# Designs tried in a protein design run: peptides against a protein of PDB entry 6RGO. Part 7

Target 1, 392 residues: chain A of PDB entry 6RGO
Amino acid sequence: MALKLLGFNQDATCFSVISSNKGVTIYNCDPFGKCFELEKSTSNDEELDFLVEMLFSTSLIAVVDKTIGASKRKKLKIVNTKRKATICELTFPHEIMDVIMNRKIICVVLKSDQIFVYDISCMKLLRTIDVRGEKLKSTSKFRNSEAVGDIGVRVSLSTDNNSILCYSSYSKSDKENAPLNDIVVFDALKCIQINVLPAVHQSNIVCIACSPDGMLMATASEKGTIIRVFKTIDTENDEPILVNEFRRGSRPSRISEMKFNHDNTLLACVGESDTIHIFALPVTTTEADANEDDTLQQSSHSLSSSINGLQYISKGLANRFGKIIVSKIPTQSQQRHVAYIKIPENAKYRIGFPKDTTNTIHICGEDGNYLVYSIPRNEVGPCTLVKSNTFD

## One batch from the design tools (peptide; aimed at target 1 I87)

Design b1_p12_2_s2 (made by RFdiffusion4, then SolubleMPNN; from b1_p12_2, 5 letters changed)
Fold by OpenDDE base, seed 5:
Structure b1_p12_2_s2 (fold): chain B 392 residues (1-392), chain A 12 residues (1-12)
Amino acid sequence: as target 1 above (392 residues)
Amino acid sequence: SAVEELNELLSE
């Protein structure tokens, strides 16, 4: 049967899939098994398409039926999986492109480049963000939405209660074809803009990942060759702080998903390539004042690979037009992966990091494989397969 | 109510 992957939940305890004949199925990861099924409402042989956003291991899901039918693609259902009942339904003026949530906020992304921000506890609208409306204040011409193909607004939300929302925005250029290469950092609870990262890539941003705590953000362009990691809130001299620049590869390849682990020590990416890449982030040791003098000389030859985290203070050259140019880290300072997983060519995979095991990654494929890998700590190399299950 | 049911599920 044709499977379509929807993804993991926030803590990789569950994943969701579309089965062509069954509808939406949610699997529990440990113990592995089906925990919920949403039956197909229609007997038609139409290709099923859904958005499903889970809220951790709770019985709350958000569902959009994207299957053929222009009215259903504009409807968000909040569903109780224990009762198999719709709690409430919201209707939008445009097709829903994405849905993301945490324990406080639901964000709904529309094909109109609007983001609707809701308080999840009462489904009250807190804010409508109009990403095009900001562009139109700079550029008078609405280009019709039809000509902007697969490139829409991308969003990521912190999984914590701080609810840091990162979204792609159009550069403030007078050009009718301004790329979606700015990032806005938004406090979704207070409904305030915290930060703006201008021109983080040369081309449109196609993938964003926020860290669980909302303190870091990873970005990739349509080229998918370079991943950049920024601080979300902190600035240095009113300039964005670039923490890392990772090289996925030399050849262009679309990145479909990125995830941080729960302690911000690892960043994984997956996409159209035969390889999941895992990158190490510099551990900011908060110097806890461990004043305790305890002299135990255990001579563990920790190969301190001097990750000279050259804090490249990218002195943004304020160009004559007040545009901060995020300086590229020199190609020699671009870090490679520390670990990888080989996946079948042309198989779509999704990734998740479990909360309890920071060196474990969960992956699932449209080939019907759910796989658990151990990530090597002290060497650059392949991940080790720990568990495998199949689903249909 | 829908709000009561939402708050029940958010407490899981």
Scores: peptide ipSAE 0.669, ipTM 0.974, DockQ to the pose 0.893
OpenDDE base, seeds 1, 2, 3, 4: peptide ipSAE 0.658, 0.662, 0.657, 0.666; ipTM 0.973, 0.974, 0.973, 0.974

Design b1_p12_2_s3 (made by RFdiffusion4, then SolubleMPNN; from b1_p12_2, 5 letters changed)
Fold by OpenDDE base, seed 5:
Structure b1_p12_2_s3 (fold): chain B 392 residues (1-392), chain A 12 residues (1-12)
Amino acid sequence: as target 1 above (392 residues)
Amino acid sequence: SAVKELQELLSE
C-alpha cells in the first residue's frame, strides 16, 4: 500500500500517516499502536492527500482534505478524535498549504502567501499576515504557482505558550523575482513583529525550525548544503545573531524537515538524502553562581574539544542600500554532524524528539518503519537502533 | 458549544 507521512506531533508521542485504502491513521509511539483512524469518506480509488496537525497527545486535530475538489482544499476542520466529530469548520479564499499549532495558536498558511493566525481556544482570527505585502497586490501576475512548484511561504511555531512564529518573507527587491530569503519573527499572541532577519540565504528558504521555547531558529535554503541557526529575539547592535552554521553536505539536497530537541542541545535534519544528520548546539552554560566550594576533584577528562565558539560577530556589511548582509561563516568554521542515521534511498522520513529523553530520536518512513534511535554523546558516529515497529 | 469543547480539549 502507498503510505504518505504527515509527521510527528510536537513532543513525538504520536505520528500521523495516510494509507491509500484507510485514510488518515494516527499512531501512538509508546505503547506503539493505532490511537485514531479517520475513514475515507469516498469509495473512489483516488490518491488521498491530507494535512493533519496534532496538538500533543490531546484529542484535538486540525484536518484539511486535499484529495479532490478546490472547495475541500480550502476547508480546515477542527476534529475531536475521541468523539470522531467535527467541532468547527473554517473556509479560506485559497488552498491551504500548511497548518501549525500549539496550545494557544493555530496558524493557517494559504497558497496566496497569507498566514491566518487564530486563538485556538475560540477560533477567533487575531491576524492576517500578507507576506507578499501591499506592493505586489498591484502586479496581478500571480506567478502561475504550477511552474514555480514547491516554493511557498514556510512557517514554524514554538511549541511553548510564548507562540513565537517564524516565517519566510520576500526580500525588499523591486524585482518581480524576489527570493523568499528573509525571515520574520512574530509574536503570534500579541500580533507584533519582533525581529527581521534579512537575506539569511542567497536562495529561497525551504525549511524552517523554531526551538520549543522559541529562542532559536534553524533555516535551510533550496540548496540544503548549509543550515544556519539564529537567535529569534536577541540582536547585537540591531543585527541578527548567528549562533551556528552547519554543513549538511557538499552536494545540493532538499531538506524537508528540521527539529530541535527539547533542551536546544541538538538539531536534526531529514530530506531527500540517504542520511538524517544530527548537529550539536553549544550549551549556553548560564553561569549559575556555583559559589558552593565542594572540592570533589573528580578528574573527568574534559575532552576540551575547544568549541572555539568564535562568536563571529558578523558585522553585517551595510550595503549601499542599507541591507544587512548576513556574512557567511568561513567554510573552515562550519560544523559537521555529531551523529547520523542511514535511511533507504528515496524513502521519505519524518523526525521527532521525545520530551523526556533528550538523546533519543524518533523517525518514521513511508516504508512503514517506526524507529527509535539513541544518539551518541561523546563521539561522532552512527546512532544506535533501540526499538523498531512496523505500520500499514 | 464549540468553544466549550475546544477549551475542554486544550486542557487535556
Scores: peptide ipSAE 0.676, ipTM 0.975, DockQ to the pose 0.893
OpenDDE base, seeds 1, 2, 3, 4: peptide ipSAE 0.666, 0.667, 0.665, 0.669; ipTM 0.974, 0.974, 0.974, 0.974

Design b1_p12_2_s4 (made by RFdiffusion4, then SolubleMPNN; from b1_p12_2, 5 letters changed)
Fold by OpenDDE base, seed 5:
Structure b1_p12_2_s4 (fold): chain B 392 residues (1-392), chain A 12 residues (1-12)
Amino acid sequence: as target 1 above (392 residues)
Amino acid sequence: SAIEELRKLLEE
């Protein structure tokens, strides 16, 4: 049967799939098994398409029926899985492109590049963010919606209660074809913009991941060769703090998903390539444990190898047109993966990090495989398969 | 109510 992956929940305890014959199915990861099914409402042999956002292991899901010809692509249903009943339904002016939530907030992304932010506890609208509206005051030309391919506003939300929302925005350049290469960091609870990271890539951002605590953000462009990790809130001299720059590969490849583990020590990425890449993040040593006085004076000679830092003085051509704040993304040394998983070519996979096992990754494929891998700690190499299950 | 049911599910 044709499977379509919807993804893991926030803590990788469940994943959701579309089966062509059954509709939406949710699987529990441990013990492995089917925990919910949403039956197909139509007898038509139409290719099923759904958005399903889960809220951890709770009985709350958000569902959008995106099936072609369905008048329901503008409708968000909040469903109780135990009752198999719709609690409430919201209708939007445009097609729903994405839905993301935590225990406080639900965000709905529309094809119009609008983000609707709701208080989940009462389904009250807190904010409408119009990502185009900041630009539309200058140019009345609606981009013909047909020629703008798969490039829309991307969002990620922290899984904690701080509810840090990261979203892609259009560069403030007067060019009709400005890329979606800015990031806005937004407090979704207070409805306040916290930070703006200008021009984090040269091309459109196609993937964003927020850390569970909302303190870090990973970004990838349509090139998918470089992943950048930034601090979300902290700034140095009003400039964005780049924490890491990772090299996924030399060849362009779309990244479909990125995720941090629960302790912010690992970042995984998956996409159109035959490889899931796992990168190590610097452990922020909290200064607290530095007090153990272990006085071992071992006098190892400081070989002062003077590696001449080539100061690439980028000559800023100060041409007369207004200060394009080319954000000097600091030239950090590009790091490679520390671990990897090989997956079948052209197989779509999704990734999840379980909360209790920071060196374990869950993956699932449209090939019907659910796989658990152990991540090596002290060596660069392949992950080890620990558990496998199949689903239909 | 629908809101009371929603709140109960958020506490799971």
Scores: peptide ipSAE 0.645, ipTM 0.972, DockQ to the pose 0.893
OpenDDE base, seeds 1, 2, 3, 4: peptide ipSAE 0.633, 0.632, 0.629, 0.637; ipTM 0.971, 0.971, 0.970, 0.971

## One batch from the design tools (peptide; aimed at target 1 R83)

Design b1_p13_1 (made by RFdiffusion4)
Pose (drawn by RFdiffusion4):
Structure b1_p13_1 (pose): chain A 327 residues (1-135, 151-284, 335-392), chain P 13 residues (1-13)
Amino acid sequence: MALKLLGFNQDATCFSVISSNKGVTIYNCDPFGKCFELEKSTSNDEELDFLVEMLFSTSLIAVVDKTIGASKRKKLKIVNTKRKATICELTFPHEIMDVIMNRKIICVVLKSDQIFVYDISCMKLLRTIDVRGEKIGVRVSLSTDNNSILCYSSYSKSDKENAPLNDIVVFDALKCIQINVLPAVHQSNIVCIACSPDGMLMATASEKGTIIRVFKTIDTENDEPILVNEFRRGSRPSRISEMKFNHDNTLLACVGESDTIHIFALPVTQRHVAYIKIPENAKYRIGFPKDTTNTIHICGEDGNYLVYSIPRNEVGPCTLVKSNTFD
Amino acid sequence: EELEELQELLEES
């Protein structure tokens, strides 16, 4: 099959790719190279490694499953790339759906909507967050920098009226203190959530409305959450997969089941800004590094890696700059 | 020992 299940780094330094042939490879951007290659851990052809989230540019990797079911739901391994050794092997009562890391905090998301928060220095579990225990699936996002701030979608107070709903809760994972609870920002379910690297901004994606809403995170007034701006969906409602925020929080990237990738600018310092054409029935992931605000890195399941430039004052499409091919 | 190794990796970060 195709080289599916791409994962993207926080710092846009490198990306994680599950080669359908054998193991998982991690490439670099500058200079481009085979950074890390996981050996054979397979027994059939279409069984896939699912979840890999990494540190910035380091040797520390979070790896989850290999087999379809032998050791998948209840595994987490911490591996050094230079020496290929497993350090800590944590087990969990449910199936892992997503893992997000930063310099201080490791988060593990379970299928039962449980979120395990760890101080990464000693792997002490800080707090278990029973989201489904209170009231598609939960989408979680996190800040990259320190003062790492956790964002998760929670159900509303209409569980009696119907089974599924999605509001937003802002949580400080550093001190394990809930900061702000946002109401039902959508009339539909939440598909994907992105939080700014500095933790000051947040994006929300709806399945039905397909309109991205941006709220202030922490400095927002206690009385009411502050809405920042909204973005035009385009000609057709489409499911969104992954969104990212720029380092200066002036730009927002959006990708999904669409022909195009949309770029939204921010009035921090309207409907559409930059658009990148994309092959129709292929899936991509997004990132942009810290070095410049004009470069956007693109990861594709077709086997191509592209670097596009952004027009500051023109509503035109992006300009391709650098490209390379996968393995 | 495993935690010391994890801390050393974090210092390299």
Fold by OpenDDE base, seed 5:
Structure b1_p13_1 (fold): chain B 392 residues (1-392), chain A 13 residues (1-13)
Amino acid sequence: as target 1 above (392 residues)
Amino acid sequence: EELEELQELLEES
């Protein structure tokens, strides 16, 4: 059967898929099994397309039917999975491109490059963010829908209650074809812009991941060769703080998804390549005041690879046009993966990090495989397969 | 009713 992956929930306890014959199916990860099915309303052999956003392990899902006609593609349904009932339905002026949520906020991304931010507790609209802004309304001939397939506003939301929203924005260049290479950091609860990271890549941003706590953000461009990790809130001399620059590969390859683990120690990426890459982040030891007490010799052999913190204070090379270009970390100081998983070529995979096991990763494929891997701690190498299940 | 049901689901663990 043709499967289409929708992804894992926020804590990797569940994942969702589209089955060509059944509609939307949600699987529980442990114990492994089908926990919900949304039956196809139409008997037609039409290719199914849905957006489904889950809220952790709760019975709340957000659903968009993208299969049938322009009207349904503009409708968001909030569904109770226990009752199999629609609680509420919202209709938007444009096609829904993405839906993200946490326990406080739901964000709806439209094909118009608008983000609608709602208080989920009452479905009240808090803000409409127009990423194109007023200046671009006049000159945007709607890019004819055929050539513009994959370049739109990208979003990521923190899974915590702080509700930090990161989104891609158009650079303030007077060029008719400004790239989506700026990032805006937004407090979705207060509806305040916290930070702007200008020109974080040279080309459009195609993937963004926010950390669970909203303190870190990872970005990848259309090239997918370099991943950059920034602080979201903190700035140094009003400049963005680049924490890490990772090299996925030398060859261009699209990154479809990135995720942080729950303690911000790992970043995983997946996409069109035969390899899931896992990168180690530096543990920010908060200098908690080490008051003198108990000598419990837990010999954490931290492989302190003393990456001497070359605080490359990225003196923003103000190019001749006054644009802050995030200074590229020298190619020699670009970190590689610490772990990897080989996946079938041309198989689409999704990734998730479980909350309770920071060195475990969940993956699922359109090949019908759900796989649990252990991540090596003290060596660079392949992940070890711990559990496997199949789904259809 | 619909709003109360939404709030009950948001309180699920």
Scores: peptide ipSAE 0.570, ipTM 0.952, DockQ to the pose 0.771
OpenDDE base, seeds 1, 2, 3, 4: peptide ipSAE 0.556, 0.543, 0.557, 0.554; ipTM 0.950, 0.947, 0.950, 0.949

Design b1_p13_1_s1 (made by RFdiffusion4, then SolubleMPNN; from b1_p13_1, 4 letters changed)
Fold by OpenDDE base, seed 4:
Structure b1_p13_1_s1 (fold): chain B 392 residues (1-392), chain A 13 residues (1-13)
Amino acid sequence: as target 1 above (392 residues)
Amino acid sequence: DKLKELQELLKES
């Protein structure tokens, strides 16, 4: 049977799958098993296409049936899985491309490059973000850019209640084909733009991950060779803070998904390659825990390690177009993965980080494998398989 | 009430 993966929920306690014969199935991860099934509405041999976003381990899902006709592709259903009942139905002017949620917010991305932000508690529209309208204010030419294939607005939402929304936007470049290579950071609750990261890649951004707390964001372009991690809110001299630059590989390969673990110590990426890569992030010690009064008198041996001043060679390529975030990180110091998982080249995988185990990763494949891996802490190497299950 | 049902689901784990 052809399986199509929809992905994990926010805490990797469940994952959703399209089965060609059954429709949508949601699996629980522990104990492993089917927890919900949504039957296909028609007996037609049409390729099933759905969006399903689950709210954590709750009985709340958002569903878009993309299989049958242009009208259903514009309908979002909020479903109670315990009752198998539609609570709410919203209809949009354009096809729904993506749906993301947390306990406060639902974001609906349309093919029109619009993001509809809703208060989940009452399904009230808080904001319509018009990413094209923002572009049109900056660029005088209405290009009917027929959205050629898979290039559209990308979004990621923090899983916490702060509801930090990161989305790709069009660069203010006077070029008629401005890429989707800017990032906007948006407070989805307050409906305020917090930050704008201009030209974070040279090409369109195809993958974004927000950290669970909304403090970090990872981005990848169409090339998928470099992943950049930024602070979302904090700026230095009104400039974006690049925290990390990771090299996934030397060969171009599309990244389909990235995830932070719960404590922002790890970033995983998956895509068209035979390898899931896991990168270590520097632990941002929030200075808040410095108040434990532990009086241990250990002697201040002043190891004056002379940090030799590496002179910033400002390569002055003053090209007149917007401040590209030039990686100040030398290409030689691009961090590689600290851990990896080998996967079949032709199987699409999804990734999730469970909340309770920061060094564990959940993965599921269109090959019907659900796998739990332990991530090594002290060595660079393969992850260890801990649990394996199959689904159909 | 559908709104009440939604509010109950949002209180789940």
Scores: peptide ipSAE 0.638, ipTM 0.968, DockQ to the pose 0.756
OpenDDE base, seeds 1, 2, 3, 5: peptide ipSAE 0.638, 0.634, 0.638, 0.634; ipTM 0.967, 0.967, 0.967, 0.967

Design b1_p13_1_s2 (made by RFdiffusion4, then SolubleMPNN; from b1_p13_1, 4 letters changed)
Fold by OpenDDE base, seed 3:
Structure b1_p13_1_s2 (fold): chain B 392 residues (1-392), chain A 13 residues (1-13)
Amino acid sequence: as target 1 above (392 residues)
Amino acid sequence: DKLEELRKLLEES
């Protein structure tokens, strides 16, 4: 049967699958088994497509029927899975492209490059962000959006209550074909723009991940060769906003998903390649807890890779030309993966990090495999398979 | 109330 993966929930306790014959199924990871089914509403042999966002292990899901020809592609349903009942339905002016949520906020991305931000507790609209309207009026030639493939506004939301929204925006270049290569950082609760990261890649951003706490974001372009990790907030300290640059590979390959683990120590990526890559992040010890006197001289050999080569273009010139945040980082500063998982060629996989086990990763494939891997701590190498289950 | 049902679901683990 053709399976299509929708992904894991925020804590990787569940994952969602489209089965061509059954509709949407949600699986529990531990104990492994079906926990919810949404039956196919149409008897037609139409290829089923859905957006399903599950709020952690709760009985709350957001559902969009994306099936071609369905009038429902503009409708968001909030569903109680225990009752199998629609709580509320919202209708949008354009097709829904993405839905993300946490315990405070739900964001709806439209094909119009609009982001609708709602207070989830009352479904009140807090903000409409018009990513096209933020583009300088000079480039108002509506690209016929039909011929531009999977290039749209990408979003990621922190899973915490701070509700940091990161989204891709159009560069301020007067070029008719300005790429979606800026990142905007937005406080979704206060409805305030916190930061703008201009030109973080040379091409369109196709994948964004926000850390659970909203302090970090990861970005990948259409090339998918380089992953960049940024601080979301400018610290008052002259610390670089770009904290990491990772090399996934030398060959171009689309990254479909990235995720941080719950303690921001790992970043995983998956996509069209035969390999899930896991990168180690430097633990930014916030100096706040340094007041406990415990004299454990653990010689943490800080791999202070002296990123001395970031020529600080002085604050004065940066205001006129935009902060070139991505100066020519020497190719020598690009870190490789610390761990990897080999996956079947041409199988689409999704990734999730469980909350309680920071060195464990959950993966599921359109091949019907749910796999749990242990991530090596002290060595560079393959992850170890710990548990496997199959689904249909 | 549907909003009360929604709030109860947001309080789940």
Scores: peptide ipSAE 0.615, ipTM 0.965, DockQ to the pose 0.742
OpenDDE base, seeds 1, 2, 4, 5: peptide ipSAE 0.613, 0.605, 0.615, 0.615; ipTM 0.964, 0.964, 0.965, 0.965

Design b1_p13_1_s3 (made by RFdiffusion4, then SolubleMPNN; from b1_p13_1, 4 letters changed)
Fold by OpenDDE base, seed 5:
Structure b1_p13_1_s3 (fold): chain B 392 residues (1-392), chain A 13 residues (1-13)
Amino acid sequence: as target 1 above (392 residues)
Amino acid sequence: SALKELQELLKES
């Protein structure tokens, strides 16, 4: 059967898939098993396409039927999975490209490069973000969207209640073909722009991940060779703070998904390559106020291998156009993965980090494998397979 | 109401 992966929920307790014969299926990770099925609404042999966004382990899902020929590509359904019932339906002026949510906010990305931000508690529209801005409204050349591949506005939302929204935006170049290489950081609750990271890549951004707390973001371009991690809110001298620059590989390969773990110590990436890469982030020791007392001398010789994270404060080279270009960290100082998982080259995989086990990663494949891996702590190497299940 | 049901689902863990 042809499976299409939709992905994990926010805490990797569930994942969703499309089966050509069954429609949308949601699996629980532990105990492993099918927990929900949405039957195919059409008898046609049409290739099923859906967006399904889950809200943790709750019975709330957002569904868009993207099946070809379906007049439903503009409709968002909020579904109660326990009742198998639509609670509400929203219709948009354009095709829905993406849907992301947390316990506070739903963001709906349209093919028009608009982001609709809703209060999930009442489905009230809080903001419409027009990523093209007012100047580009006049050039309503419908990019004949057939030839313009997967170039669109990318979004990521913090899984916490702070609801930090990161989205790709067009660079301020007067060129009609400006790349989607700026990032905007937006408080989705207050509906305010917090930060703008200009020209974080040379080409369009195709993947964004926000940390669960919204304090970090990872970005990848169409090349997928370099991943950059930035602070979302904090700035240094009005410049973006580059925390890390990771090298995924030497060859171009699309990154389809990135995720932080729940404590911001790991970043995983997956895509068209045979390898899931896991990168270590520097532990920001919050200086916990060393209040005095507890003398327990347990001389745990933590081999703090001082990873001299050379904080390359990469001084942004203002190019001749006053654009802050994030200086490329020299190729020799680019951090590599600390762990990896080998996957079949021809199978799409999705990734998730469980909340309670920061050194565990969940993966699922269009090959019908659900796999749980342990991430090595003290050595660079392969992840260890802990659990395996199959689905159809 | 649909709104009440939505608010009940948002209280699930």
Scores: peptide ipSAE 0.647, ipTM 0.968, DockQ to the pose 0.770
OpenDDE base, seeds 1, 2, 3, 4: peptide ipSAE 0.633, 0.630, 0.631, 0.636; ipTM 0.966, 0.966, 0.966, 0.967

Design b1_p13_1_s4 (made by RFdiffusion4, then SolubleMPNN; from b1_p13_1, 5 letters changed)
Fold by OpenDDE base, seed 4:
Structure b1_p13_1_s4 (fold): chain B 392 residues (1-392), chain A 13 residues (1-13)
Amino acid sequence: as target 1 above (392 residues)
Amino acid sequence: SSLEELKELLKEA
């Protein structure tokens, strides 16, 4: 049977799949088993296509049936899984491309490059973001060339209540075919733009991950060779702060998903390659815990000296098109993965980080494998398989 | 109401 993965929920307690014979199935991770099933609406041998976003381990899901007819592709259903009942139905002017939610916000991405932001508690529209309209306001001359293929607005939402929304936007370049290589950081609750990261890649952004707390964002382009991690809110001299630049690989390969763990110490990525890569992030010591008065006299040996040297801002060619974020990180200092998981070639996998175990990763494949791996802390190497289950 | 049911489900989160 063909399986299509819909992904993990926010805390990796559940994952969703499309089974060609059954419809949508939601699995619980621990204890492993089916927790919900949405039957096919039709007896036809049509290829099933759905969006399903689950609110943590709750009985609330958002569902879009993309299988049949242009009308259903524009309908979002909020479903109570315990009752198997639609609570709310919203209809959009265009096809729904993505749905993301947390405890406060639901965001709906349309094929029109519009993002509809709702207060989940009342399903009230808070904002319509028109990414194309923003482009047209900046570049009054150019008709939107229909984005050929899978290139559209990408979004990620913080899983916390701060509800930091990161989305891809069009660069303000005078080019007719301006790429989706800017990032906007948006407070989804207040409906305020917080930050704009211009030209974070040379090509379209195809993957974004926001950290659970919304303080970090990871981006990958169509090339998928470099992952960049930025601060979302903080700026240095009104410029975006690049925290890390990771090298996934030397060969181009599409990244389909990235996720931070719950303490922002790890970033995982998965895609078309045979390898899930896990990168270590620098521990941002929030200065807040320095108030424990523990008087231990350990000698303050003055390793003050040598931080001075790295002021070489390579004035890379700022060609007349918008301020490309010049990586201050030398190519030699591009960090590699600290851990990895080998997956079958051509198997699509999804990733999730459980909340309670920051060194554990959940993965599931269209091959019908649900796998739990332990991530090594002190060594660079393979992850250790801890648990395996199969699903159909 | 549908809105009350939605608010109940959100308390599970």
Scores: peptide ipSAE 0.590, ipTM 0.962, DockQ to the pose 0.795
OpenDDE base, seeds 1, 2, 3, 5: peptide ipSAE 0.583, 0.579, 0.582, 0.585; ipTM 0.961, 0.960, 0.960, 0.961

